# Peptides against a protein of PDB entry 5NXQ, part 8

Target 1, 114 residues: chain A of PDB entry 5NXQ
Amino acid sequence: EIQIPVSMAAEEEYLRSKVLSELLTDTLENDGEMYGNENEVLAALNGAYDKALLRLFASACSDQNVEKALSLAHELKQDRALTAAVKISERAELPSLVKKINNIREARYEQQLK

## One batch from the design tools (peptide; aimed at target 1 A84 K87)

Design b1_p21_1_s1 (made by RFdiffusion4, then SolubleMPNN; from b1_p21_1, 8 letters changed)
Fold by OpenDDE base, seed 2:
Structure b1_p21_1_s1 (fold): chain B 114 residues (1-114), chain A 21 residues (1-21)
Amino acid sequence: as target 1 above (114 residues)
Amino acid sequence: SEKEKFLEESEEIIKEYEASL
Protein backbone atom coordinates (compact mmCIF):
# COMPACT_ATOMS: atom_id res chain seq x y z
CA GLU B 1 0.00 0.00 0.00
CA ILE B 2 1.27 3.42 -0.93
CA GLN B 3 1.73 5.64 2.08
CA ILE B 4 0.57 9.21 1.71
CA PRO B 5 2.01 11.95 3.90
CA VAL B 6 -0.42 12.98 6.59
CA SER B 7 -0.40 16.62 5.58
CA MET B 8 -1.04 15.81 1.96
CA ALA B 9 -3.84 13.45 2.82
CA ALA B 10 -5.37 16.05 5.09
CA GLU B 11 -5.24 18.69 2.40
CA GLU B 12 -6.88 16.43 -0.13
CA GLU B 13 -9.59 15.40 2.29
CA TYR B 14 -10.15 19.00 3.27
CA LEU B 15 -10.60 20.10 -0.30
CA ARG B 16 -12.89 17.23 -1.17
CA SER B 17 -14.99 17.65 1.93
CA LYS B 18 -15.15 21.39 1.48
CA VAL B 19 -16.40 21.14 -2.07
CA LEU B 20 -18.98 18.51 -1.27
CA SER B 21 -20.16 20.33 1.83
CA GLU B 22 -20.57 23.55 -0.08
CA LEU B 23 -22.41 21.87 -2.91
CA LEU B 24 -24.78 20.11 -0.59
CA THR B 25 -25.35 23.22 1.47
CA ASP B 26 -26.11 25.26 -1.61
CA THR B 27 -28.48 22.61 -2.85
CA LEU B 28 -30.37 22.49 0.41
CA GLU B 29 -30.63 26.24 0.61
CA ASN B 30 -31.69 26.65 -2.99
CA ASP B 31 -34.09 23.80 -3.57
CA GLY B 32 -36.00 24.00 -0.33
CA GLU B 33 -36.88 20.36 -0.75
CA MET B 34 -35.25 18.30 1.92
CA TYR B 35 -34.98 14.58 1.64
CA GLY B 36 -34.72 12.38 4.67
CA ASN B 37 -31.04 11.63 4.34
CA GLU B 38 -29.76 15.05 3.35
CA ASN B 39 -29.16 16.26 6.87
CA GLU B 40 -27.23 13.15 7.73
CA VAL B 41 -25.13 13.45 4.62
CA LEU B 42 -24.39 17.07 5.43
CA ALA B 43 -23.46 16.21 8.98
CA ALA B 44 -21.11 13.52 7.80
CA LEU B 45 -19.49 15.86 5.33
CA ASN B 46 -19.11 18.58 7.92
CA GLY B 47 -17.56 16.11 10.30
CA ALA B 48 -15.04 15.00 7.74
CA TYR B 49 -14.38 18.58 6.77
CA ASP B 50 -13.60 19.69 10.30
CA LYS B 51 -11.56 16.57 10.92
CA ALA B 52 -9.37 17.40 7.96
CA LEU B 53 -9.07 21.00 9.11
CA LEU B 54 -8.04 19.92 12.58
CA ARG B 55 -5.18 17.94 11.16
CA LEU B 56 -4.08 20.98 9.20
CA PHE B 57 -4.51 23.02 12.33
CA ALA B 58 -2.29 20.69 14.31
CA SER B 59 0.31 20.91 11.59
CA ALA B 60 0.23 24.68 11.70
CA CYS B 61 0.60 24.62 15.46
CA SER B 62 3.56 22.31 15.18
CA ASP B 63 5.16 24.85 12.89
CA GLN B 64 4.43 27.57 15.41
CA ASN B 65 2.45 29.29 12.68
CA VAL B 66 -0.13 30.92 14.89
CA GLU B 67 -1.58 33.05 12.14
CA LYS B 68 -2.22 30.07 9.91
CA ALA B 69 -3.61 28.10 12.81
CA LEU B 70 -6.00 30.88 13.67
CA SER B 71 -7.13 31.20 10.08
CA LEU B 72 -7.85 27.50 9.99
CA ALA B 73 -9.77 27.72 13.24
CA HIS B 74 -12.03 30.32 11.68
CA GLU B 75 -12.85 27.80 8.97
CA LEU B 76 -14.04 25.21 11.45
CA LYS B 77 -17.80 24.79 11.33
CA GLN B 78 -18.68 22.87 14.46
CA ASP B 79 -18.24 24.03 18.01
CA ARG B 80 -16.99 20.61 18.98
CA ALA B 81 -14.23 21.06 16.43
CA LEU B 82 -13.30 24.39 17.97
CA THR B 83 -13.11 22.63 21.29
CA ALA B 84 -10.69 20.18 19.79
CA ALA B 85 -8.67 23.06 18.38
CA VAL B 86 -8.44 24.59 21.85
CA LYS B 87 -7.15 21.33 23.24
CA ILE B 88 -4.58 21.09 20.50
CA SER B 89 -3.51 24.67 21.13
CA GLU B 90 -3.09 23.93 24.80
CA ARG B 91 -0.86 21.01 23.98
CA ALA B 92 1.10 23.30 21.71
CA GLU B 93 1.52 25.69 24.63
CA LEU B 94 0.07 28.55 22.64
CA PRO B 95 -2.05 30.42 25.17
CA SER B 96 -2.65 33.38 22.89
CA LEU B 97 -4.11 31.05 20.29
CA VAL B 98 -6.24 29.40 22.95
CA LYS B 99 -7.68 32.76 23.87
CA LYS B 100 -8.36 33.71 20.28
CA ILE B 101 -10.12 30.45 19.54
CA ASN B 102 -12.21 30.82 22.65
CA ASN B 103 -13.15 34.26 21.39
CA ILE B 104 -14.36 32.64 18.19
CA ARG B 105 -16.46 30.24 20.20
CA GLU B 106 -17.93 32.99 22.32
CA ALA B 107 -18.80 35.02 19.26
CA ARG B 108 -20.60 32.07 17.74
CA TYR B 109 -22.44 31.39 20.97
CA GLU B 110 -23.70 34.94 20.94
CA GLN B 111 -24.89 34.52 17.39
CA GLN B 112 -26.78 31.38 18.30
CA LEU B 113 -28.56 33.17 21.10
CA LYS B 114 -30.14 35.58 18.66
CA SER A 1 10.89 14.13 18.35
CA GLU A 2 8.83 16.68 20.18
CA LYS A 3 7.07 17.59 16.98
CA GLU A 4 6.17 14.00 16.29
CA LYS A 5 4.94 13.58 19.83
CA PHE A 6 2.81 16.68 19.50
CA LEU A 7 1.26 15.47 16.28
CA GLU A 8 0.54 12.13 17.87
CA GLU A 9 -1.18 13.77 20.81
CA SER A 10 -3.10 15.97 18.42
CA GLU A 11 -4.27 12.92 16.55
CA GLU A 12 -5.63 11.50 19.78
CA ILE A 13 -7.56 14.71 20.33
CA ILE A 14 -8.90 14.48 16.80
CA LYS A 15 -9.94 10.89 17.44
CA GLU A 16 -11.81 12.05 20.49
CA TYR A 17 -13.54 14.63 18.35
CA GLU A 18 -14.36 12.02 15.74
CA ALA A 19 -15.81 9.74 18.36
CA SER A 20 -18.18 12.50 19.39
CA LEU A 21 -19.73 12.70 15.94
Scores: peptide ipSAE 0.719, ipTM 0.963, DockQ to the pose 0.824
OpenDDE base, seeds 1, 3, 4, 5: peptide ipSAE 0.716, 0.716, 0.718, 0.718; ipTM 0.963, 0.963, 0.963, 0.963

Design b1_p21_1_s2 (made by RFdiffusion4, then SolubleMPNN; from b1_p21_1, 7 letters changed)
Fold by OpenDDE base, seed 2:
Structure b1_p21_1_s2 (fold): chain B 114 residues (1-114), chain A 21 residues (1-21)
Amino acid sequence: as target 1 above (114 residues)
Amino acid sequence: SSKQEFLEKSEEIIEEYEASL
């Protein structure tokens, strides 16, 4: 079996999950109708999406590419994924990135309170 | 390498995230 680098696999999964998540999200937002397990499917897709992003995020951190890492963090959908990104940043000893990601989280919290 | 070790630790964090799903 051909071994695929983790980063490449993550990128492929990211793209796939992104497209599917967007399609489903658009359908739900525009149609306004819920059928069967659509919410469950969306949750699964979002989970896979963020998982793929986190691997890309870790890769960026390992390259000391803070700018790319931060950009990827902005693309994360779930708060728990942002939490994971913070933990990864801490291990990467990138305190400035930690702060910036926490700022993202705080901003989203404020939006949810509205 | 330190990079490889970091990536391994990161994977553990990602697994923790995945377990929370």
Scores: peptide ipSAE 0.710, ipTM 0.962, DockQ to the pose 0.861
OpenDDE base, seeds 1, 3, 4, 5: peptide ipSAE 0.706, 0.709, 0.707, 0.710; ipTM 0.961, 0.961, 0.962, 0.962

Design b1_p21_1_s3 (made by RFdiffusion4, then SolubleMPNN; from b1_p21_1, 10 letters changed)
Fold by OpenDDE base, seed 4:
Structure b1_p21_1_s3 (fold): chain B 114 residues (1-114), chain A 21 residues (1-21)
Amino acid sequence: as target 1 above (114 residues)
Amino acid sequence: SEKERLLKEMEEIIEEFEKSL
């Protein structure tokens, strides 16, 4: 069995999920339909995408790399994932990062109101 | 180590997120 470092595995899963999510999105935008279960597939891909990102985010936090962590947080799609990122930041004792992530959440809320 | 403990706690948060999907 080939063993892969945890960080490499997380990166690979993130990239895979990102590519698949983008492909599905493009297909729906261009063709309007696919297999009849597009919404379920997209939801699953988005979930996997954010999960993979959160692992990378956690790693960055553990390294006290706030800038990298913040960049990753901006890539998160779901609000519930941002909530998880806040919790992770709190555990890492990074209050400045907590505030910045909450700012991301607030900005997205305001955008939804438009 | 402290770092290992921290990562473990973070993984638990990620697992909670996963369960909410």
Scores: peptide ipSAE 0.679, ipTM 0.954, DockQ to the pose 0.776
OpenDDE base, seeds 1, 2, 3, 5: peptide ipSAE 0.677, 0.678, 0.676, 0.675; ipTM 0.954, 0.954, 0.954, 0.954

Design b1_p21_1_s4 (made by RFdiffusion4, then SolubleMPNN; from b1_p21_1, 10 letters changed)
Fold by OpenDDE base, seed 2:
Structure b1_p21_1_s4 (fold): chain B 114 residues (1-114), chain A 21 residues (1-21)
Amino acid sequence: as target 1 above (114 residues)
Amino acid sequence: MEKEELLAEMEEIIEEYEASL
């Protein structure tokens, strides 16, 4: 079996999950009707999407590429994924990145309160 | 800490995230 680098696998999964998530999201927003397991499918896709992003994020952190890591963090959809990103940043000993990601979380919390 | 070890620790965090799904 051909071994694929983790980063490449993560990028492929990210792209696939991103496309599918966007397609489903657009369908739900435009159709306005829920059929069957659409919410469940969306949740699964978002989970896979963020998981793939987190692996890319981890890679960026390991490369000490804070700028890339931060840009990836902005693409994370779930708060729990941002929490994971904070933990990853802490392990990478990047306190400035930790602060910036927490700022993202705080901003999203404020938006949810509206 | 070497990069490989660091990535392994990060993967554990990702696994914890996945378990929460």
Scores: peptide ipSAE 0.662, ipTM 0.953, DockQ to the pose 0.745
OpenDDE base, seeds 1, 3, 4, 5: peptide ipSAE 0.661, 0.661, 0.659, 0.661; ipTM 0.953, 0.953, 0.953, 0.953

Design b1_p21_2 (made by RFdiffusion4)
Pose (drawn by RFdiffusion4):
Structure b1_p21_2 (pose): chain A 114 residues (1-114), chain P 21 residues (1-21)
Amino acid sequence: as target 1 above (114 residues)
Amino acid sequence: EEEEYEELVDELSEEIEEELE
């Protein structure tokens, strides 16, 4: 059976999780539950989404592509995932990227104050 | 979930260090 590189597999998993998360969110926001495990599936789905996205983020940092990495960070869902991205940026010694990601966290926190 | 992120950060950071060396 064909082996898939972890970097390439992460892009597919990110996109799949993005699609499935959007579809299941629309189902829960309009029709509610039908099968019985949608809430748990959506929670695991958003977790797999950010994890795959953090792997692509790490590849962008490894490639010193700060701009691509920031765009990937913008697509993150969990605030804890933004924290993980900051730590990956620090481990990659990209201080300029840390500041811009921390601006995203502060901006979201500002929405939390409204 | 926070622990899973810490493990993921350690894992990806090791990969980034190896690719830079």
Fold by OpenDDE base, seed 2:
Structure b1_p21_2 (fold): chain B 114 residues (1-114), chain A 21 residues (1-21)
Amino acid sequence: as target 1 above (114 residues)
Amino acid sequence: EEEEYEELVDELSEEIEEELE
């Protein structure tokens, strides 16, 4: 069996999940029609997307590429994924990244309250 | 679902730690 490098697999899954989640989201927002399990499908896709993105995020942390890691964190959709990114950053001993990601989380919390 | 993320954090963190050594 051919083994695919983790980074390549993560990138592929990220791209696939991103495209599908965006298409579904756009359809729901633009057409305003919901027929059944669209929300469930979207949630599943978003989860897969964030998990794939976190793998890329971790790779960036491993490379000590804080700027790339931060850029990837901005692309995360779910708060729980941001929390995961913070924890990964803490383990990677990147305190500056921890602070910046926490700022992202705080900003999103404030936006949700409006 | 929360458990899945916790496991993912542990997995990815371990990989990072190994590469930093």
Scores: peptide ipSAE 0.468, ipTM 0.889, DockQ to the pose 0.950
OpenDDE base, seeds 1, 3, 4, 5: peptide ipSAE 0.459, 0.467, 0.463, 0.467; ipTM 0.886, 0.888, 0.888, 0.888

Design b1_p21_2_s1 (made by RFdiffusion4, then SolubleMPNN; from b1_p21_2, 9 letters changed)
Fold by OpenDDE base, seed 3:
Structure b1_p21_2_s1 (fold): chain B 114 residues (1-114), chain A 21 residues (1-21)
Amino acid sequence: as target 1 above (114 residues)
Amino acid sequence: MDEEYEKLVEELGKEIEEKKA
């Protein structure tokens, strides 16, 4: 069995989760409901999506590609995923990225308060 | 953060640190 590189596996998982999340969202917007557990399904998909994205994010951090890492961070949906991204950035010793991701979190907090 | 994310952070962080060392 051929081992798939982590980055490729993450990309595949990310794309799969992204597509499924989008399809579910579109269906909910169009039909209103699916099977009665839409919220749970969506949460699970979002979790998988963010976790996959974090792997890509970590790879970008490893490459010292701050701009790519930041772009990926903007795509994260859950606050806890952003928190994870901050922690990963700290481990990667990228303080500028830490600050920028925290700014993303703060901006989202402000939006939720409105 | 839940346990899964903490575990993921540790995993990915460790990988980054190992590559940097």
Scores: peptide ipSAE 0.646, ipTM 0.941, DockQ to the pose 0.807
OpenDDE base, seeds 1, 2, 4, 5: peptide ipSAE 0.646, 0.643, 0.644, 0.646; ipTM 0.939, 0.939, 0.939, 0.939

Design b1_p21_2_s2 (made by RFdiffusion4, then SolubleMPNN; from b1_p21_2, 9 letters changed)
Fold by OpenDDE base, seed 2:
Structure b1_p21_2_s2 (fold): chain B 114 residues (1-114), chain A 21 residues (1-21)
Amino acid sequence: as target 1 above (114 residues)
Amino acid sequence: MEEELEKLVEELGEEIEKKKA
């Protein structure tokens, strides 16, 4: 059996989830609505995508690579995932990253109000 | 879904803390 490093596995999962999420999103936005459980499928895909990203995020935090971690946080889609990233950053004792991620959340809140 | 994220956070957090120890 070949054991794949966690980081590599996370990257593969992220890429796969990203592609699927983008395909579904593009279809809904540009090619018309899907019939059936499209919203549930989208939610599931977004969830999987963010979970995969969070694994990469945690790896970056572990490496003390704040720049990479922040870049990954910007790619998170769901607010709950950003909250998760904050919690991970706190565990990693990266207060500057915590603040920057909270700024991302606040910015998104402001955009949603417009 | 939120519960799953909480579990993930705990898992990843523990891994980070173990590496720092």
Scores: peptide ipSAE 0.510, ipTM 0.912, DockQ to the pose 0.803
OpenDDE base, seeds 1, 3, 4, 5: peptide ipSAE 0.489, 0.509, 0.509, 0.503; ipTM 0.908, 0.912, 0.912, 0.911

Design b1_p21_2_s3 (made by RFdiffusion4, then SolubleMPNN; from b1_p21_2, 9 letters changed)
Fold by OpenDDE base, seed 2:
Structure b1_p21_2_s3 (fold): chain B 114 residues (1-114), chain A 21 residues (1-21)
Amino acid sequence: as target 1 above (114 residues)
Amino acid sequence: MEEELEKLVEELGKEIEEKKK
């Protein structure tokens, strides 16, 4: 079996999951047809997407690339993934990034209250 | 699924800490 670098594998997984998630989302929005398994499929895809993204996020943190890390955090879909990003940032000892990600979370909470 | 994220965080956190030495 061909060995693929972790960073490259994460990028590939991210791209694949992103495309599939977007396609499914668009299908649900455009067709208006909801099947019993579609929500579960979407959740699984979003989960895979965020996990892949978190790997990239961690890599950025490791490189002390705060701007890249923050940009990646904005791409996270699930709140639990943002929480994960905060925890990773704490482990990376990047308090400024922690604050900024928490701001993202708060902003999304406010949007959900509307 | 939440457990998977916790596991991932721990994995990635350890990697970061190890790189910082």
Scores: peptide ipSAE 0.528, ipTM 0.913, DockQ to the pose 0.791
OpenDDE base, seeds 1, 3, 4, 5: peptide ipSAE 0.528, 0.521, 0.526, 0.525; ipTM 0.913, 0.912, 0.913, 0.913

Design b1_p21_2_s4 (made by RFdiffusion4, then SolubleMPNN; from b1_p21_2, 9 letters changed)
Fold by OpenDDE base, seed 4:
Parts: C-alpha cells; sequence; structure tokens
Structure b1_p21_2_s4 (fold): chain B 114 residues (1-114), chain A 21 residues (1-21)
C-alpha cells in the first residue's frame, strides 16, 4: 500500500475542502434561502478546510517560512483555527508569527463588534 | 470538533519539535 506524503495529502484535502466550502457559500449567498442544516454543513466544511490548512501551516512553520505561514493563517476561517495556529507557532518557536496571528484575531474581533 | 482540533495541534506540534531536533 502506497502512503501518500503528508504534504501532498494536506494539499489535496485543502483544495477539495476549499472548493466545496466556496461552492456552498456561493449557493447560500445567491439563493438567499436558509435550510435548517445548511449552517451545520457549512461549519463542517469550514472545519475540514481549516484542519487541512493547518497542516500546510505547520509545514511552513517547520520550514521557518514565516511569510508563507502568515499568508496561510490569513486564509483560516474560524477563530479556533487561528488559536490553533498560534499554538503551533509557539511550538515552532516563532514569536513574531505568534504576534502577527494574534493581530489577525484582534482585527477580526473588532470587525465583529461593528 | 474542538477536541479533534486540539489533537491535531498536538500532532502537528510534535512533528515540528521532532524535526527541529
Amino acid sequence: as target 1 above (114 residues)
Amino acid sequence: MEKELEELVEELGKEIEEKKK
């Protein structure tokens, strides 16, 4: 049995989850119809998307590629995923990245307050 | 779902730390 490299598997899952999430989001926005379980489906897709993205993020951290890691962090959708990214950055001993991701979180909090 | 994310963080964190050693 051939094992797919982790990086390739992560990329595949990221792309798949991203496409599905975008398609669902577009459908909901365009149709304007909310069905009972649509939010749950969207949340599940976003969860899978963020998990896949976090794997890529961790890889970037391993490479000490702060700019790539930060770019990936901006693509994270859920606050809990940003928190996860902070924890990963701490384990990678990248304090500058930790600060930058926390800035992303703060900015999103401010947007929600408006 | 939160527990799954925490487990993922631990998994990825360990991989990063092991690679640094």
Scores: peptide ipSAE 0.549, ipTM 0.920, DockQ to the pose 0.835
OpenDDE base, seeds 1, 2, 3, 5: peptide ipSAE 0.546, 0.547, 0.546, 0.547; ipTM 0.919, 0.919, 0.918, 0.919; seed 3 fails the geometry check

## One batch from the design tools (peptide; aimed at target 1 A58 C61 K87)

Design b1_p22_1 (made by RFdiffusion4)
Pose (drawn by RFdiffusion4):
Structure b1_p22_1 (pose): chain A 114 residues (1-114), chain P 22 residues (1-22)
Amino acid sequence: as target 1 above (114 residues)
Amino acid sequence: SEEEERETFLEDAEKIIEEEMS
């Protein structure tokens, strides 16, 4: 059976999680539950989404592509995932990227105060 | 080498993902 590179597999998993998360969120926001495990599936789905997105983020940092990495960080869902992205940026010694990601966290926190 | 440094970084980044997203 064909082996898939972890970098290429992460892009597919990110997109798949994104599609399935959007569909299942629309189902729960309008129709509610039908099968019985949608809430848990959606939670695991957003988890897989951010994890795959953090792997692409690491690849962008490895390639010194700060701009691509910031766009990837913007697509993250969980606030804890933004924290993980900051640590990856620090590990990659990209201080300019750390500041811009921390601006995203502060901006979301400002929405939390409204 | 540059490739060994890249592989170490990506392994360390994966450890961060497992620590923070688990």
Fold by OpenDDE base, seed 2:
Structure b1_p22_1 (fold): chain B 114 residues (1-114), chain A 22 residues (1-22)
Amino acid sequence: as target 1 above (114 residues)
Amino acid sequence: SEEEERETFLEDAEKIIEEEMS
């Protein structure tokens, strides 16, 4: 049995969950049809998506690649995922990244209030 | 070593991910 590197596995999961999440979202938005479990499936997919991104984010932090880490943070969908990214960046001792991610969170909070 | 520290960091990051995304 072939072992897949963690980073490669994370990328694969990211891409898979991203595509599926987008397809489901498009279906709900365009067709407006609800069959009872779409929101649950979407939530699960979004969770998997953000988890995959966060693992890539952590990898970027470990490489001291702040720009890549920040780019990945922008792709995070859930607020709780941004919170995770902040904590990870704090653990990585990257205060500038912490500030930038918090700015992302604040911007999203303000937009959600509208 | 630097590699050990990196591995420890990644393990800690995984714990954070599991905590926040649970």
Scores: peptide ipSAE 0.721, ipTM 0.955, DockQ to the pose 0.898
OpenDDE base, seeds 1, 3, 4, 5: peptide ipSAE 0.720, 0.717, 0.717, 0.718; ipTM 0.954, 0.954, 0.954, 0.955

Design b1_p22_1_s1 (made by RFdiffusion4, then SolubleMPNN; from b1_p22_1, 9 letters changed)
Fold by OpenDDE base, seed 2:
Structure b1_p22_1_s1 (fold): chain B 114 residues (1-114), chain A 22 residues (1-22)
Amino acid sequence: as target 1 above (114 residues)
Amino acid sequence: SSMEEKKKFLEESEEIIEEELS
């Protein structure tokens, strides 16, 4: 059986999850109606999306590609995903990245309060 | 090896991901 490389699989899942998440989000925002399980489905997709991103993030960290890692962190949707990114960055011993991701989190907290 | 270290790091990262996003 042909096995897909981990990185390729992660990218594929990221793209798939991103597209589906965006489509569902647009549907909810524009039409306001689905089948009653909209939020659950969207949450599941967002989870998959962030997981895929975090795997790419971890890969970037392993390559010591801080700029790529940071760029990926900006694409994360959930706060808990940013928390994961911080923990991964700490394990990677990238304190500058840790600080920058925490700044992202703080900025989002402030925006949520407005 | 460096490759083994990266593999281990990715595995540990996966555990973190599952912990936070489970």
Scores: peptide ipSAE 0.715, ipTM 0.953, DockQ to the pose 0.851
OpenDDE base, seeds 1, 3, 4, 5: peptide ipSAE 0.711, 0.711, 0.715, 0.712; ipTM 0.953, 0.953, 0.954, 0.953

Design b1_p22_1_s2 (made by RFdiffusion4, then SolubleMPNN; from b1_p22_1, 8 letters changed)
Fold by OpenDDE base, seed 4:
Structure b1_p22_1_s2 (fold): chain B 114 residues (1-114), chain A 22 residues (1-22)
Amino acid sequence: as target 1 above (114 residues)
Amino acid sequence: SAEEERKKLLEESEEIIEEELS
């Protein structure tokens, strides 16, 4: 059995989830039809996507690469994923990153009000 | 050590991820 390093596995999972999420989104936007469980599939894909992304985020934090971590945080889709990113940043003792991620969350809240 | 701290962070992060996104 071929074993893949953890970091490479996380990247592969992220890319796979991202591609599938984009394909599904495009299909719904362009065709308006799928298999009858579109919402459930999207939710599952978003979950997998954010989980994979958060593992990359954690890796960046462990490397003290704040800029990379922040860039990854911007790609997170779900609010609960941003919550996870904040908690991870706190554990990593990166208060500046915590603040910046909270700014992302606040900005998204404001957009929802419009 | 720095390596131990990195390992600890990754372990705690996995727990956080499972907590929020399970």
Scores: peptide ipSAE 0.709, ipTM 0.958, DockQ to the pose 0.817
OpenDDE base, seeds 1, 2, 3, 5: peptide ipSAE 0.709, 0.708, 0.706, 0.707; ipTM 0.957, 0.958, 0.958, 0.958

Design b1_p22_1_s3 (made by RFdiffusion4, then SolubleMPNN; from b1_p22_1, 10 letters changed)
Fold by OpenDDE base, seed 2:
Structure b1_p22_1_s3 (fold): chain B 114 residues (1-114), chain A 22 residues (1-22)
Amino acid sequence: as target 1 above (114 residues)
Amino acid sequence: SEAAKRQKLLEESEKIIDEELS
């Protein structure tokens, strides 16, 4: 079996998941028809997307590339993914990044209250 | 070493990801 570098695999998975997630989201929004499995499919895709993104995030943190890490964090969709990003940032001993990601999470909480 | 620290972070991160996104 051909071995693929972790970073490359993560990037590919991110891109694939991103495209599929967007396509499915658009379909659901445009067609207005909800099938029984569509929500589960979307959730699975979003999960895969965030997982892939978090792996890239971790890589950025390992490189001490705070700006890249922060940019990636903004692309995360799920709140639980942001939680993961915070934990990863803590492990990476990047308190400034922790604070910034928490700000992202708080901002999203405020949006949900509307 | 720094390399070891980076690798450790990646390993711990994978566990965190699995924990939160399982």
Scores: peptide ipSAE 0.711, ipTM 0.960, DockQ to the pose 0.811
OpenDDE base, seeds 1, 3, 4, 5: peptide ipSAE 0.710, 0.710, 0.710, 0.710; ipTM 0.960, 0.960, 0.960, 0.960

Design b1_p22_1_s4 (made by RFdiffusion4, then SolubleMPNN; from b1_p22_1, 8 letters changed)
Fold by OpenDDE base, seed 2:
Structure b1_p22_1_s4 (fold): chain B 114 residues (1-114), chain A 22 residues (1-22)
Amino acid sequence: as target 1 above (114 residues)
Amino acid sequence: SSMEKREKFLKESEKIIEEELS
């Protein structure tokens, strides 16, 4: 059995979950079809998506690649995922990244209020 | 070693991920 590197596995999962999440979202938004479990499926997919991203994020932090880490943070969908990113960046001792991610969170809060 | 530190960091990060997204 061939073992897949963690980073490669994370990227694969990210891409897979991203595509599926987008397809489901498009269906709900454009067709308005509800079968009863779409929201649950979407939540699960979003969770997997953000988990995969956060693993890539952690890898970027470990490489001290702040720009890559920040770019990945922008792709996170859930607020709780951003919280995770903040915690990870704190442990990576990247205070500038922490501040920038918190700015992302604040911006999203403001958008949700409108 | 640097590799060990990175691995430890990634493991700790995984714990954070599971904590927030469980």
Scores: peptide ipSAE 0.706, ipTM 0.957, DockQ to the pose 0.816
OpenDDE base, seeds 1, 3, 4, 5: peptide ipSAE 0.702, 0.706, 0.706, 0.707; ipTM 0.957, 0.957, 0.957, 0.957; seed 5 fails the geometry check

Design b1_p22_2 (made by RFdiffusion4)
Pose (drawn by RFdiffusion4):
Order: C-alpha cells, then structure tokens, then sequence
Structure b1_p22_2 (pose): chain A 114 residues (1-114), chain P 22 residues (1-22)
C-alpha cells in the first residue's frame, strides 16, 4: 500500500476536517442532532482540523516562509491552537512571526470583551 | 546538516502539537 508523506497528508486532513466541520456545524445549527454523536464528532473534528493546520504551520516555519505561516495561523480555530503556534514560532526562532500571531490572540480577546 | 536540523525542528513541533491537544 502507498505511503503518504506526513506533510502532504496534513494538507488533505486539514481540508477534509474543514469541509466536514463546516457541514456538521450547519447541521447542528439548523436541524440539531439526528444520529446521536454529532456534538462529539464536531469537537473531534475541530481538534483534527487545528492539529493538521499546525503541522502545515511547522513546515512553513521550517521553510522560513513567515507570510505563509501567518496565513495558516489565521485559519486556526481554537485559541489554544494559536498558543501552540506561538510556541512553534519560538522554537523556530521567528520573533517577527510571534508578534503577529500574538496580535491575533489579542484581537480575539478583544472580541471576547464585547 | 540542514536536513538533520529540519527533522529535529519538525519532531519538536510535533511534540508541542501533541502536548497541546492531549
């Protein structure tokens, strides 16, 4: 059976998680539950989404592509995932990227104050 | 040497991901 590189597999998993998360969110926001495990599936789905996105973020940092990495960070869902992205940026010694990601966290926190 | 440094970074980044989402 064909082996898939972890970097290429992460892009597919990100997209798949994105599609499935959007579909299941539309189902729960309009029709509610039908099968019985949608809430748990959606929670795991958003978790897999951010994890795959953080792997692509690490590849962008390894390639010193700060711009691509910031765009990937913007697509993150969980605030805790933004924290994980900051740590990856620090580990990659990209201080300019840390500041811009921390601006995203601050901006979201400002929406939390409204 | 560049390939070894890239691999170590990506392994450390993976550890951060798994610790955050454990």
Amino acid sequence: as target 1 above (114 residues)
Amino acid sequence: AEEEEREAFLEDAEKIIEETFS
Fold by OpenDDE base, seed 5:
Structure b1_p22_2 (fold): chain B 114 residues (1-114), chain A 22 residues (1-22)
Amino acid sequence: as target 1 above (114 residues)
Amino acid sequence: AEEEEREAFLEDAEKIIEETFS
């Protein structure tokens, strides 16, 4: 068994989850229901996607790479993931990033209101 | 030192992530 760096593993999981999430989304949009559990599967995939992304986000924060962290935050799908990103940013003592992520959240709220 | 702080941060981040998706 070979081991790879955690960051690389996170990237791999991110890419895998991203592809699967997109594939499932496309399938649902085109084919409709899928054995009646499509929502659960999608939620699980989205969760895995955001989890992997948050690990990359944390890594970026640890590098004090705010721009990269912010870019990653924009890719998060779930609001709870954005909340996690805020918490992580707070732990990283990056108040500017906290503010920017909160702006992302607020923007999404506004989009939902439209 | 710096590496120790980094590791501690990453551990905290992981806890946040796990709690978020628990």
Scores: peptide ipSAE 0.704, ipTM 0.951, DockQ to the pose 0.874
OpenDDE base, seeds 1, 2, 3, 4: peptide ipSAE 0.701, 0.704, 0.701, 0.703; ipTM 0.951, 0.951, 0.951, 0.951

Design b1_p22_2_s1 (made by RFdiffusion4, then SolubleMPNN; from b1_p22_2, 10 letters changed)
Fold by OpenDDE base, seed 5:
Structure b1_p22_2_s1 (fold): chain B 114 residues (1-114), chain A 22 residues (1-22)
Amino acid sequence: as target 1 above (114 residues)
Amino acid sequence: SSEEKKKEFLEESEEIIEETFA
């Protein structure tokens, strides 16, 4: 049996989740069809998407690749995912990354208030 | 070892992720 690297598996899941999320979004926007469960489906997809990203994020942190980690953090959609990224960064002992991710979170929070 | 520490870190990270989306 071949062991698939964690990063490869995460990338596959990320791409799959991203594509599905985009396709669903495009379908709703272009076709205007609402079936009543779109929000639930989107939430599930967003969860899977962020989970996959966070795994990539953790991998980047383990490599001490702060720039890659930060780039991935910017792609996170949910606030809870950003919070998770902060926790992971703290455990990785990357305080600069912690600060930058918190800035992202604060910026998004401020935008929601406006 | 460094590899072992990375493995442990990734496992801990996975726990954080799972808890986040539980």
Scores: peptide ipSAE 0.714, ipTM 0.957, DockQ to the pose 0.824
OpenDDE base, seeds 1, 2, 3, 4: peptide ipSAE 0.713, 0.713, 0.713, 0.713; ipTM 0.956, 0.957, 0.956, 0.956

Design b1_p22_2_s2 (made by RFdiffusion4, then SolubleMPNN; from b1_p22_2, 8 letters changed)
Fold by OpenDDE base, seed 2:
Structure b1_p22_2_s2 (fold): chain B 114 residues (1-114), chain A 22 residues (1-22)
Amino acid sequence: as target 1 above (114 residues)
Amino acid sequence: MEEEKRRKFLEESEEIIEETFA
């Protein structure tokens, strides 16, 4: 059995979760209910998606690649994931990134209130 | 980031991620 590097595994999981999450989301929005457990499946897929992204995010932070990290943060779907990204950025001692991610969170909060 | 620091950082990040989605 072959050993897959963590970074490659994270990227593969990200792509897989992204595709599946988008397909299922589109189906729910356009075609209605599928099997009655769509919300549960979506939650699981979105979780896996954000987890994979956060691992890539952490990797970018470790490289001090703020631009890449920020780009990845924009792809996060859940607020809890953004909160995690802030925590990770703080540990990476990247205050500028912390501020920018908080701006993303604030923007999404404002959008939700509309 | 220094290699040892990088390793610890990634481990701590993984803990944050796991706690977030526990």
Scores: peptide ipSAE 0.717, ipTM 0.963, DockQ to the pose 0.796
OpenDDE base, seeds 1, 3, 4, 5: peptide ipSAE 0.712, 0.708, 0.712, 0.717; ipTM 0.963, 0.962, 0.963, 0.963

